# Designs tried in a protein design run: peptides against a protein of PDB entry 3J47. Part 67

Target 1, 121 residues: chain A of PDB entry 3J47
Amino acid sequence: IRLTNQLKSLKGLQSKLKDVVEYLDKVINKELPINHTILGKLQDVFNLLPNLGTPDDDEIDVENHDRINISNNLQKALTVKTNDELMVIYISNLVRSIIAFDDLIENKIQNKKIQEQRVKD

## One batch from the design tools (peptide; made by RFdiffusion4, then SolubleMPNN)

Design b2_p21_1_s4 (from b2_p21_1, 18 letters changed)
Fold by OpenDDE base, seed 3:
Structure b2_p21_1_s4 (fold): chain B 121 residues (1-121), chain A 21 residues (1-21)
Amino acid sequence: as target 1 above (121 residues)
Amino acid sequence: SIQLTNLQKQQQEILQQLKDV
């Protein structure tokens, strides 16, 4: 039962990975428009993957060197892109916070003026 | 506030630049 469920889950994951590869191939070939939400989720997956390009120090097989270099370059490119996207989100949130503070200050000034008028009457 | 409108405009420009990449 446990092994059959693991095999079923692994087959399900393999099918989903195949669908992702087919989607990426269609996007690369310009057959489909770029979906930023799908690409963002793929970036999150790659950021959670262990460094597929750090050989655990115990198996330096010379045939893996090109695959390791490709993996490291891809991971570096994804990390840079993720950092740039996070920076833009940070700036956008900072701008929203400044706007909210401006509105709060203006509301406090208006409330103070209304109270000062009520004390003079 | 003129400053509020300028900050909102700048936020929309940043969001548009993100859609164009």
Scores: peptide ipSAE 0.026, ipTM 0.600, DockQ to the pose 0.023
Fold by OpenDDE base, seed 2:
Structure b2_p21_1_s4 (fold): chain B 121 residues (1-121), chain A 21 residues (1-21)
Amino acid sequence: as target 1 above (121 residues)
Amino acid sequence: SIQLTNLQKQQQEILQQLKDV
């Protein structure tokens, strides 16, 4: 019973991974529009994967070296994209903060003018 | 005054979050 459930769960995961690959192939082939939300969730999954590029120093088989290099290149590409997304969010928040500060200055200037007018009347 | 201090605090919190990633 436990082993059969684990095998069923693993087969389910394998099917879902296949669906993700087929989706990515359709996006690469421009058959489907890029969905940034799906790509963001895939990035989150890859960021949770252990670094596939740290072989413990004891099994450098030459066939694993190419897979490790591909994994490291993918991880670097995902890191760059994540940094760019975070930078855009940071700049957007900075701009919002500058606008809110400018509005605060203008509101203070207007309030001062209103007080000065009330003292003259 | 208080609103400016709150904006500066929020900017520092965002900058810290970006350093912790």
Scores: peptide ipSAE 0.028, ipTM 0.623, DockQ to the pose 0.030
Fold by OpenDDE base, seed 4:
Order: C-alpha cells, then sequence, then structure tokens
Structure b2_p21_1_s4 (fold): chain B 121 residues (1-121), chain A 21 residues (1-21)
C-alpha cells in the first residue's frame, strides 16, 4: 500500500513536471505569452528543490566530491540567472505600467481642456 | 513629455536585456 501510493505520487509529479516543461517550451518558442504568476510559482519550486547535486552526506564516495561541488555551483548559478531574468521582466512591466499611467494622465488633462473650451463656446 | 521619452528608452533597454538573456 505505501509503495503503491509513493509510485502513484511520483507518476503524478512526473506528469506535472512534463506539463511544466511543455509550458516553458511554448513560452520560449513565443507560442504563449509570459505569465508572471506561473514564473513566480516556478521560481518558488526551484527554490524549494533540494540541491539535486547533494546526495545525502552519508553516500559521499571521495571520488564524487568534485562532481558534487560542480553540480551545486551550477545549480546556484542557474538559480541566480533565473532570478535575474525574472527581475528584468518585472522591471519591464513596471516601466510599461508607468508609461500607461503617464499617457492616462495626459489624456485626462487634454479632455479637461476640451471640456473647458466647450463651456466657453 | 521628456519623462515619457526617457521611460520609453528605459523600456527598450530592458527589452533588449531580455533578448540577451
Amino acid sequence: as target 1 above (121 residues)
Amino acid sequence: SIQLTNLQKQQQEILQQLKDV
């Protein structure tokens, strides 16, 4: 019973991981727009992923120590890169929002001037 | 406004950084 439930849970996780990969491929190929909520959740998942390059300290054969250090450094570098990419996207959206607000304010000022002219005529 | 032009420039720079990632 426990092993069957673990296998079912692992298969479910594998299916979800496949769906995430397929989604990311569609985003990379520009078939889907970037969804910041999905990227934020994906970042949370990567931050919660145990260091896939640290086998528990109990199985460190001395020959694997260099491979483990390389894997950990690569995973850290990938996490930093992903965070920087998300920050750039976030800042881009903030700039777009600020521009849209400036345009809205200018439009309101112009509309007010047009209304003031119509009351004088 | 001059401010809008500066923000548009910053947006383009950010979009270029996104392409270089």
Scores: peptide ipSAE 0.031, ipTM 0.632, DockQ to the pose 0.023
Fold by OpenDDE base, seed 1:
Structure b2_p21_1_s4 (fold): chain B 121 residues (1-121), chain A 21 residues (1-21)
Amino acid sequence: as target 1 above (121 residues)
Amino acid sequence: SIQLTNLQKQQQEILQQLKDV
């Protein structure tokens, strides 16, 4: 019963992680707008990952130190990879916003020029 | 106007978060 519940919870977590990856891919591909609340919650989940890979503090034998270092290195590598992916998403949206502002500025300049021409005619 | 101010605010908040790390 306990193992089956843990396996079900792990499968549920795996499904949610897949949905998160699919969401991030859609955001990278510009199919969805960035939701800062989702990104904040993802960052919170990643900040909690170091605590999910620590076996309960009740058996410190020296052979577990290599496994703890491997888990910490994997978590650190996953955090770095996630930060890089989030940075790419952020820069992509920043660039899109800059382009939209440039277009807005150009449209305002053109509209002003058209108004100045109409006042001269 | 409002969208520009919101984007500028968001950029400042991110720059501040990057300085606080």
Scores: peptide ipSAE 0.030, ipTM 0.634, DockQ to the pose 0.040

Design b2_p21_2_s3 (from b2_p21_2, 16 letters changed)
Fold by OpenDDE base, seed 3:
Structure b2_p21_2_s3 (fold): chain B 121 residues (1-121), chain A 21 residues (1-21)
Amino acid sequence: as target 1 above (121 residues)
Amino acid sequence: ELIQLKNLLKLQEEILKQLEQ
């Protein structure tokens, strides 16, 4: 029962995190305007991450190395800083932030659809 | 900035998926 409820909550978090990635794709593709309130809420989520060591400024190779270094620093932060307590606090804050802007994303998408309909009529 | 934020969110999604297994 307790483990099943934790897994169900984790699945719900994963689904909402996917919806955020899809929103950011629409903003990058200029399909939606940048919302500074949503961006601020996302920045608050990242400020609550255990410090994924910024690579100290050793070596400009711009275009494929940033994904591997962010992945290695995140994996190293999750593997070396296995304070299970910090991970639980982080996941809890991530859930709170995602829930708080999910409704805002949905409301902005709906308002855009209503405006596009009013311009066609 | 937004591209870096997106990449970090995708990596968090993959970690959460590994914790589900």
Scores: peptide ipSAE 0.020, ipTM 0.559, DockQ to the pose 0.090
Fold by OpenDDE base, seed 2:
Structure b2_p21_2_s3 (fold): chain B 121 residues (1-121), chain A 21 residues (1-21)
Amino acid sequence: as target 1 above (121 residues)
Amino acid sequence: ELIQLKNLLKLQEEILKQLEQ
């Protein structure tokens, strides 16, 4: 029961992160205007990241795509170096921040669709 | 900036998937 509720909450967070990525894709593709309030809230989420230490220069295996090494080093830093309490605080702050701007993202997407319909009529 | 922000969110999404396993 407790573990199932934690997993369900994590899946809910993952879905909201996907919605934010899809919003950023639409902004990059010039489908949506840049919203500085949304970008500011996303920056606040990243400033709440634990300082996932730069890999000490001694673990740069030079042969596998930068994204996989950054993912593995960030995962290793999250799993090995973040005290479980700091991880829980981070996830809790991330969840709160995402909930606070997700409604703003969805409202902006909907408002744009309403404006596009009004210009077509 | 926006592309970097997108890439960082995708990385967080991948970390969350790994925490589900």
Scores: peptide ipSAE 0.019, ipTM 0.529, DockQ to the pose 0.090
Fold by OpenDDE base, seed 4:
Order: C-alpha cells, then sequence, then structure tokens
Structure b2_p21_2_s3 (fold): chain B 121 residues (1-121), chain A 21 residues (1-21)
C-alpha cells in the first residue's frame, strides 16, 4: 500500500515534470511569454533539492566544469549518496511545489492549443 | 537561466523514469 501510493505519486510527478519541460520549451522558442511567477516557483522547487553535500573541494577546475559537475554530482548524489528516505522527502516536497503551480502551467499549455486550433479552422 | 532550469528538469525527469523501471 505505501509503496504503491509512492509509485503512483512518482508517476504523477513525472507527468507534471514533462508538462513543465514542454512549457519551458515553448517559452525558450518564444512561442509563449515568460511568466516570472512560474519561473519563481521552479526556482523554489530547485531550492527544495536536498543539499547534495558539497563536492569534495578537490575537483574545482575552472568555469565550464561547474555545470557538468553539478549535473554529474546531482546524478551521483541522487543515485549513490541519497538515502531512499531523503529521496522520499524530496519527492514529497517536489510534488507539493509542482501541484501549487501545475494548474497555471496546464492552463497556459491548453490555452495555446485552443488558439492553434482556432487558427487552423 | 531558463535553458539551465530546463536541463535540470530533464535530468529530474530521467532520474524519475529510471526509478520507475
Amino acid sequence: as target 1 above (121 residues)
Amino acid sequence: ELIQLKNLLKLQEEILKQLEQ
């Protein structure tokens, strides 16, 4: 029961993350205006990431490595160092944050689809 | 900034997909 509910919540979260990525693609492509409220809520979601312990200060080589190292250290910390309990807390916080603005993202995506249909008819 | 947020969301989506398998 608890694991099945966690898996169902995880599948729901995955669908909502996909909708957020689709929204951000449309904003990057200038197909939708930038919404600072959505971007602020996305920043809040990222600030709820567990502090993946400081990479040992011994792999800081200069300016282009920081982004790839943050991604690889994030991936290594989520897959190797993050206890299942911290992942459950993170996922629960991420779900709560996404639900709080999901209706706003979905409404914007749907409104665009309705406008694109009205231009074809 | 926006491209970085998108890339981080894609990484999270891929991690969640791996946890579903």
Scores: peptide ipSAE 0.021, ipTM 0.528, DockQ to the pose 0.082
Fold by OpenDDE base, seed 1:
Structure b2_p21_2_s3 (fold): chain B 121 residues (1-121), chain A 21 residues (1-21)
Amino acid sequence: as target 1 above (121 residues)
Amino acid sequence: ELIQLKNLLKLQEEILKQLEQ
């Protein structure tokens, strides 16, 4: 139940992230004007990314003694836990930014429709 | 800038997809 709800939330986040990519494609293709407020919010999301460390920390385990293995297993467990905690904070901030972005896209689409109606009348 | 932001969003989408597996 808890895992299924987390996976459903992750799928919902993935769908919304796709909608953001599709918006950026329309802006790149000049179908939509650049919105600096939207881009600023996306930059804020990126600045909150956990440093998903390069896998280069797996090369420092060559040579010395049985006291380091318990400390390394605890450090690895703390690093994994810290990375998972940072990822949860990141996902939470990403969700907030994507909701605020979706509201901003919807407001722009509505404003564009209102302007297109006023030009036809 | 916009192309870099798009590429970084695609990277995040792929990371999220890997976490779903």
Scores: peptide ipSAE 0.020, ipTM 0.545, DockQ to the pose 0.086

Design b2_p21_3_s1 (from b2_p21_3, 13 letters changed)
Fold by OpenDDE base, seed 3:
Structure b2_p21_3_s1 (fold): chain B 121 residues (1-121), chain A 21 residues (1-21)
Amino acid sequence: as target 1 above (121 residues)
Amino acid sequence: LVEQMQKLIEERQAEIEKLAS
């Protein structure tokens, strides 16, 4: 029962990973726009992934330790890089939104001035 | 970046497949 449930969970995870790969392929091929919310969730998933490379303390296969540490360091580096890039994109979008809002305010002020001049006239 | 994420997911998928075998 426990083994069957674990196998079912692994199969479910495998299916979800396949769906993610297919999504990323579509984004790479520019078939879908970049969704920052999805990318953020994927980053969270990567951060929650156990270091599959931390050997349980007992089997010091020396050759595996270096590969595992490199993989973990690479994953961490990728996560940091991704976070920095997403932060820049977020800030850029925020700035654009503020500018657009400022333009809207300025347009409303100008329209009000035009209406006031027409009434005096 | 997206390509790196894809590569990482593919690597993890391969590891899961190896464990399921």
Scores: peptide ipSAE 0.028, ipTM 0.510, DockQ to the pose 0.089
Fold by OpenDDE base, seed 5:
Structure b2_p21_3_s1 (fold): chain B 121 residues (1-121), chain A 21 residues (1-21)
Amino acid sequence: as target 1 above (121 residues)
Amino acid sequence: LVEQMQKLIEERQAEIEKLAS
């Protein structure tokens, strides 16, 4: 019963991971726009993954320990890099929004000045 | 970035498949 439930849970997780891969493929192929909310949730998943891949210290064959450590270090490095890259994207989008807002304000000021001149003539 | 995320997910999926076999 417990083993069957664990297997069912793993199959469910596998199905969800497949769906994520399919989504990322569509984003890579530019079939879908980048959704920052989804990417943020995926980052949260990546931050949890290192804790899932540590078998209990008692069952790690020494040959697997080096591979697991390399994988964990690579995963951490990828997570940090991913976070930094997304941060740059967010800051860039914020700056673009501020510039667009400034342009909107300037356009409104110019339009107001034109209207005031027309009323004086 | 997205490609790296995809690669990491695929690697973990392969690991889960190996554990389920």
Scores: peptide ipSAE 0.030, ipTM 0.509, DockQ to the pose 0.090
Fold by OpenDDE base, seed 4:
Structure b2_p21_3_s1 (fold): chain B 121 residues (1-121), chain A 21 residues (1-21)
Amino acid sequence: as target 1 above (121 residues)
Amino acid sequence: LVEQMQKLIEERQAEIEKLAS
């Protein structure tokens, strides 16, 4: 019973992974547009995965080396994408701050002009 | 990025298939 349930759960997970691969293939082939919400959720899932790059001491097998490289490449790509997104947010905030500062300067100039006109009258 | 995600998922899928065999 326990073994059968574990096998069923594993098959279910395999089916879900297959669906994700099929989705990503369609995105790569430009059959579907990039959905940032879906990609963001997938990134969150990958960030929760154990790092394959922590070699447990014993089996430096060739298969482990390829898996480690794939994991490291993905982690690097995720870091780059995150940095780009943060940069866009930073630029947006900078622009908003500049606009707010410009409005402040304009208000101060207008107030000064009004005061100067009142003194001349 | 998308290609790397796909590659990682395919590797995980292959591991699951190996465990299920």
Scores: peptide ipSAE 0.033, ipTM 0.534, DockQ to the pose 0.081
Fold by OpenDDE base, seed 1:
Structure b2_p21_3_s1 (fold): chain B 121 residues (1-121), chain A 21 residues (1-21)
Amino acid sequence: as target 1 above (121 residues)
Amino acid sequence: LVEQMQKLIEERQAEIEKLAS
């Protein structure tokens, strides 16, 4: 019963991971726009993912311990890098919004000056 | 970024498949 439930849960997780891969493929292929909210949630999932390579407490083979540590360090490094890249994208979007707002202000100022000149003529 | 996330997911999926076999 417990093993069957664990297997069912693993199959469910596998299916969800497949869906995520398919989504990421569509984003890579530019079929879908980058959704920062989805990427943030995926990052949260990666942060919460237990080291699936930890064998149950009973058989710590030394060879598996090194692989587990490498996987954990790689995951952590990838998560940090992912966070940094997302931050750059957010900052870039913020800067673009500020520039667009500045351009709008400048355009309004210029239009006002043109209207004032027309009233004086 | 997206490619790295994809790679990490694929690695985790392979680990799950190995545990499920």
Scores: peptide ipSAE 0.039, ipTM 0.510, DockQ to the pose 0.091; fails the geometry check

Design b2_p21_3_s2 (from b2_p21_3, 11 letters changed)
Fold by OpenDDE base, seed 2:
Structure b2_p21_3_s2 (fold): chain B 121 residues (1-121), chain A 21 residues (1-21)
Amino acid sequence: as target 1 above (121 residues)
Amino acid sequence: LVDELQKLIKEKEEEIKKEKE
């Protein structure tokens, strides 16, 4: 259920991104007037995106096909990095739970010894 | 200790499996 809802949400986002690209292509082709309010909001979205690749300033001239592959590789690398960070957080929380459980066992053993001493006095 | 940890791991794997459905 949750994965299906996430996939539906991602498909909805993909459709909206496609509509934005089609709008930008029509503006570039002068089929639509430049709307400065839409361009400002798109600039805000791009400024909130993590830097999905600086191409090093030396390769400005290789066709739109390589930019899509670089963007996909960087998006994949960010997804892998995020998964690895979440895995480290998960392992760290497991280790903390183990330590807290061992401390609880030791505290119960000590409390039992203290009770056995009080019954002998 | 180890048996309770294996139980917690198994419970988390079942939660992740239920989230995928």
Scores: peptide ipSAE 0.023, ipTM 0.441, DockQ to the pose 0.045; fails the geometry check
Fold by OpenDDE base, seed 4:
Structure b2_p21_3_s2 (fold): chain B 121 residues (1-121), chain A 21 residues (1-21)
Amino acid sequence: as target 1 above (121 residues)
Amino acid sequence: LVDELQKLIKEKEEEIKKEKE
């Protein structure tokens, strides 16, 4: 039961992050205008992410492991610090930021569709 | 980020599978 609820929450977060990536690809492809409010929220998310991947100061192995080690450190941080109140607050703030970003993306996609319909009529 | 969450989802699905066996 507890693991199923965690998996459901994580699947919901994955879906929202996929929508974020799809939006960024549309912005890169110039299909959507750059939105500075969206970019600011994305920057806040990226400024929060590196602090989950920093190993406590034991073992600078600088060369070729960064993506697997960041995944393992993020996973270790999520698994070991699930009892850390600071980690729960951090994840809650990250999730809130992603939800607010997703809602802003959806609103921008809808506004673009309405404008494209008005230009065809 | 999406790929890391996808990995975590897969690992949690395997943990849930092991908890049901």
Scores: peptide ipSAE 0.022, ipTM 0.390, DockQ to the pose 0.166
Fold by OpenDDE base, seed 3:
Structure b2_p21_3_s2 (fold): chain B 121 residues (1-121), chain A 21 residues (1-21)
Amino acid sequence: as target 1 above (121 residues)
Amino acid sequence: LVDELQKLIKEKEEEIKKEKE
């Protein structure tokens, strides 16, 4: 029961993330005008992304094999714990930004539909 | 510390396995 609810919530988040991608594709294809508020929230999302793509921290020390294993295990455990804590804060802010973005998309679609009705009357 | 973390991971894997049955 608890895992089924977590999987349902994760599937809901995956659906909202897909709607974000489909919106970005429509903006890239010039089908929708760029909304600076939405783009700012997406930039906040990307700036909160831990740098998953710089291998520049993997060059620290192939050269000290026997006294560094205890200090590196503690530093790696502290770095992993700090990274996991930052990741939880990040995921929380990401989810909040995705929800706010979804609400802005829905409001924009509704406003466009109201304008198209007013031009046909 | 590492042994306690490995123990916690193993306990969580067993909980996940029991919750899939």
Scores: peptide ipSAE 0.020, ipTM 0.344, DockQ to the pose 0.091
Fold by OpenDDE base, seed 1:
Structure b2_p21_3_s2 (fold): chain B 121 residues (1-121), chain A 21 residues (1-21)
Amino acid sequence: as target 1 above (121 residues)
Amino acid sequence: LVDELQKLIKEKEEEIKKEKE
């Protein structure tokens, strides 16, 4: 039972990975429009993949080592790109929050001046 | 507050520049 469920889950993962590759090929070939929401979720999936480049000790076939290094470099590049995009969004939200706070302070100062003028009249 | 944030952004841009060299 446990082994059969693991094999079924692995086959399901393999099918989904194939569908993702086919989708990416269609996007690269401009057959499909770029969907930023799908690309963001794909980046999250990559960032959650534990280092596929720690072979537990015993049997690095030399052909797998180059593919593992390319996969780790791609993983690192996707993580850096995601961090840069999140940083730009964070800074943009922080700046908007500060501008809105400054506008609220200025509005409060103006309202106080108007009230002080109305008390003198 | 804005000036302190601009300083922090500049310090981070200089850090990122040093990590690329």
Scores: peptide ipSAE 0.022, ipTM 0.443, DockQ to the pose 0.021

Design b2_p21_3_s3 (from b2_p21_3, 14 letters changed)
Fold by OpenDDE base, seed 5:
Structure b2_p21_3_s3 (fold): chain B 121 residues (1-121), chain A 21 residues (1-21)
Amino acid sequence: as target 1 above (121 residues)
Amino acid sequence: LVEKLKQLIKERQEQIKKEQE
Protein backbone atom coordinates (compact mmCIF):
# COMPACT_ATOMS: atom_id res chain seq x y z
CA ILE B 1 0.00 0.00 0.00
CA ARG B 2 2.63 2.71 0.97
CA LEU B 3 5.01 1.82 -1.94
CA THR B 4 2.09 1.77 -4.44
CA ASN B 5 0.96 5.23 -3.28
CA GLN B 6 4.54 6.63 -3.52
CA LEU B 7 4.91 5.14 -7.04
CA LYS B 8 1.52 6.66 -8.05
CA SER B 9 2.57 10.09 -6.68
CA LEU B 10 5.96 9.90 -8.47
CA LYS B 11 4.26 8.90 -11.78
CA GLY B 12 1.86 11.84 -11.32
CA LEU B 13 4.80 14.23 -10.78
CA GLN B 14 6.64 12.80 -13.83
CA SER B 15 3.51 13.31 -16.00
CA LYS B 16 3.18 16.95 -14.81
CA LEU B 17 6.89 17.58 -15.44
CA LYS B 18 6.49 16.18 -18.99
CA ASP B 19 3.46 18.47 -19.58
CA VAL B 20 5.60 21.46 -18.45
CA VAL B 21 8.48 20.49 -20.80
CA GLU B 22 6.05 20.09 -23.74
CA TYR B 23 4.50 23.49 -22.91
CA LEU B 24 7.94 25.17 -22.78
CA ASP B 25 8.94 23.59 -26.13
CA LYS B 26 5.71 24.92 -27.73
CA VAL B 27 6.41 28.41 -26.29
CA ILE B 28 10.06 28.35 -27.52
CA ASN B 29 8.88 27.26 -30.99
CA LYS B 30 6.27 30.13 -30.95
CA GLU B 31 3.42 27.58 -31.37
CA LEU B 32 1.75 29.03 -28.22
CA PRO B 33 1.64 32.59 -26.83
CA ILE B 34 3.72 33.23 -23.70
CA ASN B 35 1.52 33.05 -20.61
CA HIS B 36 3.22 35.29 -18.02
CA THR B 37 1.23 33.68 -15.15
CA ILE B 38 2.46 30.15 -16.02
CA LEU B 39 6.01 31.45 -16.50
CA GLY B 40 5.91 33.20 -13.08
CA LYS B 41 4.73 29.95 -11.42
CA LEU B 42 7.57 28.03 -13.11
CA GLN B 43 10.05 30.59 -11.74
CA ASP B 44 8.58 30.11 -8.24
CA VAL B 45 9.04 26.31 -8.60
CA PHE B 46 12.68 26.67 -9.72
CA ASN B 47 13.44 29.19 -6.93
CA LEU B 48 12.19 26.51 -4.46
CA LEU B 49 14.42 23.78 -5.96
CA PRO B 50 17.56 22.98 -3.92
CA ASN B 51 20.74 24.24 -5.57
CA LEU B 52 21.53 21.19 -7.75
CA GLY B 53 24.95 22.73 -8.57
CA THR B 54 26.51 22.66 -5.09
CA PRO B 55 27.39 19.08 -4.23
CA ASP B 56 27.13 19.15 -0.49
CA ASP B 57 29.64 16.35 0.11
CA ASP B 58 30.56 13.05 -1.53
CA GLU B 59 29.79 11.42 -4.97
CA ILE B 60 29.61 13.52 -8.15
CA ASP B 61 29.61 10.91 -10.87
CA VAL B 62 31.10 12.61 -14.00
CA GLU B 63 27.75 11.96 -15.80
CA ASN B 64 26.04 14.49 -13.46
CA HIS B 65 28.40 17.42 -14.37
CA ASP B 66 26.48 18.30 -17.55
CA ARG B 67 23.12 18.07 -15.68
CA ILE B 68 24.49 20.20 -12.82
CA ASN B 69 25.84 22.86 -15.24
CA ILE B 70 22.47 22.96 -17.10
CA SER B 71 20.54 23.26 -13.79
CA ASN B 72 22.85 26.07 -12.55
CA ASN B 73 22.57 27.96 -15.86
CA LEU B 74 18.75 27.61 -15.72
CA GLN B 75 18.60 28.72 -12.06
CA LYS B 76 20.90 31.69 -12.85
CA ALA B 77 18.75 32.66 -15.88
CA LEU B 78 15.56 32.49 -13.75
CA THR B 79 17.21 34.52 -10.93
CA VAL B 80 18.28 37.23 -13.45
CA LYS B 81 14.75 37.32 -14.88
CA THR B 82 13.22 37.54 -11.37
CA ASN B 83 15.59 40.45 -10.58
CA ASP B 84 14.58 42.22 -13.84
CA GLU B 85 10.85 41.77 -13.01
CA LEU B 86 11.40 43.11 -9.45
CA MET B 87 13.40 46.06 -10.89
CA VAL B 88 10.52 46.92 -13.30
CA ILE B 89 8.02 46.78 -10.39
CA TYR B 90 10.33 48.96 -8.24
CA ILE B 91 10.80 51.56 -11.03
CA SER B 92 7.02 51.58 -11.69
CA ASN B 93 6.29 52.22 -7.98
CA LEU B 94 9.01 54.92 -7.85
CA VAL B 95 7.52 56.69 -10.93
CA ARG B 96 4.02 56.48 -9.37
CA SER B 97 5.37 58.01 -6.13
CA ILE B 98 7.07 60.87 -8.07
CA ILE B 99 3.82 61.61 -10.00
CA ALA B 100 1.80 61.58 -6.75
CA PHE B 101 4.36 63.97 -5.19
CA ASP B 102 4.18 66.33 -8.24
CA ASP B 103 0.35 66.35 -7.98
CA LEU B 104 0.64 67.13 -4.23
CA ILE B 105 2.98 70.09 -4.93
CA GLU B 106 0.65 71.43 -7.67
CA ASN B 107 -2.39 71.11 -5.36
CA LYS B 108 -0.46 72.97 -2.59
CA ILE B 109 0.48 75.81 -5.02
CA GLN B 110 -3.14 76.13 -6.23
CA ASN B 111 -4.48 76.14 -2.64
CA LYS B 112 -1.97 78.90 -1.73
CA LYS B 113 -3.05 81.02 -4.76
CA ILE B 114 -6.74 80.61 -3.74
CA GLN B 115 -5.95 81.71 -0.13
CA GLU B 116 -3.99 84.78 -1.35
CA GLN B 117 -6.94 85.79 -3.59
CA ARG B 118 -9.41 85.43 -0.66
CA VAL B 119 -7.24 87.77 1.50
CA LYS B 120 -7.23 90.48 -1.27
CA ASP B 121 -10.95 90.41 -1.71
CA LEU A 1 11.89 55.48 -20.12
CA VAL A 2 14.61 57.39 -18.14
CA GLU A 3 15.10 60.00 -20.92
CA LYS A 4 11.30 60.60 -21.11
CA LEU A 5 11.23 61.08 -17.32
CA LYS A 6 14.16 63.56 -17.51
CA GLN A 7 12.33 65.48 -20.25
CA LEU A 8 9.08 65.58 -18.20
CA ILE A 9 10.97 66.89 -15.12
CA LYS A 10 12.68 69.55 -17.30
CA GLU A 11 9.34 70.69 -18.79
CA ARG A 12 7.82 70.93 -15.26
CA GLN A 13 10.80 73.01 -14.05
CA GLU A 14 10.37 75.36 -17.05
CA GLN A 15 6.61 75.70 -16.29
CA ILE A 16 7.32 76.55 -12.61
CA LYS A 17 9.90 79.16 -13.76
CA LYS A 18 7.34 80.78 -16.13
CA GLU A 19 4.70 80.90 -13.34
CA GLN A 20 7.21 82.80 -11.12
CA GLU A 21 7.82 85.57 -13.79
Scores: peptide ipSAE 0.022, ipTM 0.361, DockQ to the pose 0.012
Fold by OpenDDE base, seed 1:
Structure b2_p21_3_s3 (fold): chain B 121 residues (1-121), chain A 21 residues (1-21)
Amino acid sequence: as target 1 above (121 residues)
Amino acid sequence: LVEKLKQLIKERQEQIKKEQE
């Protein structure tokens, strides 16, 4: 159950990261105008990313043989649990930012269509 | 800015792929 929920959350994150790349490609290709509010929210998302990729905790294993293995395994398990919980909160904030982003793109596309229609009439 | 964000997202997608293997 926990592993399946983590894998589902990770697949959801991967899909959402793909959607953000596709948007950034449309902005780079000038298919969509640069939206500074969107780029600001993406920056906030990246600044709120827990450091998921530094094993800077693997260099602490060289000097405390024999008395801390239970506390460090519990602390690693608590850190993994806390990282999983922070990752779920982060994914929730990411999803909220992407929904608010999609709504903003759609509102801009609709507003552009309304302006183009008003120029034809 | 946009290109740097794109690169950072690609690196995160690759990390997520490695964690699934």
Scores: peptide ipSAE 0.017, ipTM 0.415, DockQ to the pose 0.096
Fold by OpenDDE base, seed 3:
Structure b2_p21_3_s3 (fold): chain B 121 residues (1-121), chain A 21 residues (1-21)
Amino acid sequence: as target 1 above (121 residues)
Amino acid sequence: LVEKLKQLIKERQEQIKKEQE
């Protein structure tokens, strides 16, 4: 259900991105007048995109194909790193929960021994 | 210890499966 809804939303976003490209092509070809309101909103969207295509620092015309590959490789590397960090947090919380459960069992055993001593005295 | 760890992993795998539906 949740991942199916995310996939549906992503497919919807992909369709909208295609509609935007087709609109920009028509504007570039002078088939449609420039709408400054649409262009301003599109600039706002591009300014909110994470800068996945700049290596830090200076120079050189990378062909559009190499920019897409570098951006995809950086996105993949960031996704792998984030998944590894989340896995370490998950394992740490699981180990903590198991230790706390073991301490609870030990405390229950000790409390039972104390009650059995009080009944003998 | 180990059996409780296996059970927690199994429950998490079932949750991920339900999220994929």
Scores: peptide ipSAE 0.024, ipTM 0.453, DockQ to the pose 0.065; fails the geometry check
Fold by OpenDDE base, seed 2:
Structure b2_p21_3_s3 (fold): chain B 121 residues (1-121), chain A 21 residues (1-21)
Amino acid sequence: as target 1 above (121 residues)
Amino acid sequence: LVEKLKQLIKERQEQIKKEQE
């Protein structure tokens, strides 16, 4: 269910990105007038994107194909980093659950000893 | 202790499986 919903949401995002590309192509081809409000909102979206492929400031001459490969490698690295961070959070929650369970056992043992003392007095 | 930890891990794996469906 959750994975299917995430995949559906990603497909919806992919459709919206295609509509944005088609809009930009129509503006480039002069089929539509430049809307400065839409262009400003697109710039805001690009500024909120993690820097998905600045080549280090020393390679100004990489063809569009190499920019796509660098962007794909950085997207993959960000996905791996996010998965590793989620794995660390999962392990940390598991360890906290084990500690809290051990403390619960110790508290039950102590409470049993206190009850056994109160029955002898 | 160890058998309860195995059960908690199993329940968590089943929850993850149900979330993936």
Scores: peptide ipSAE 0.026, ipTM 0.466, DockQ to the pose 0.044; fails the geometry check

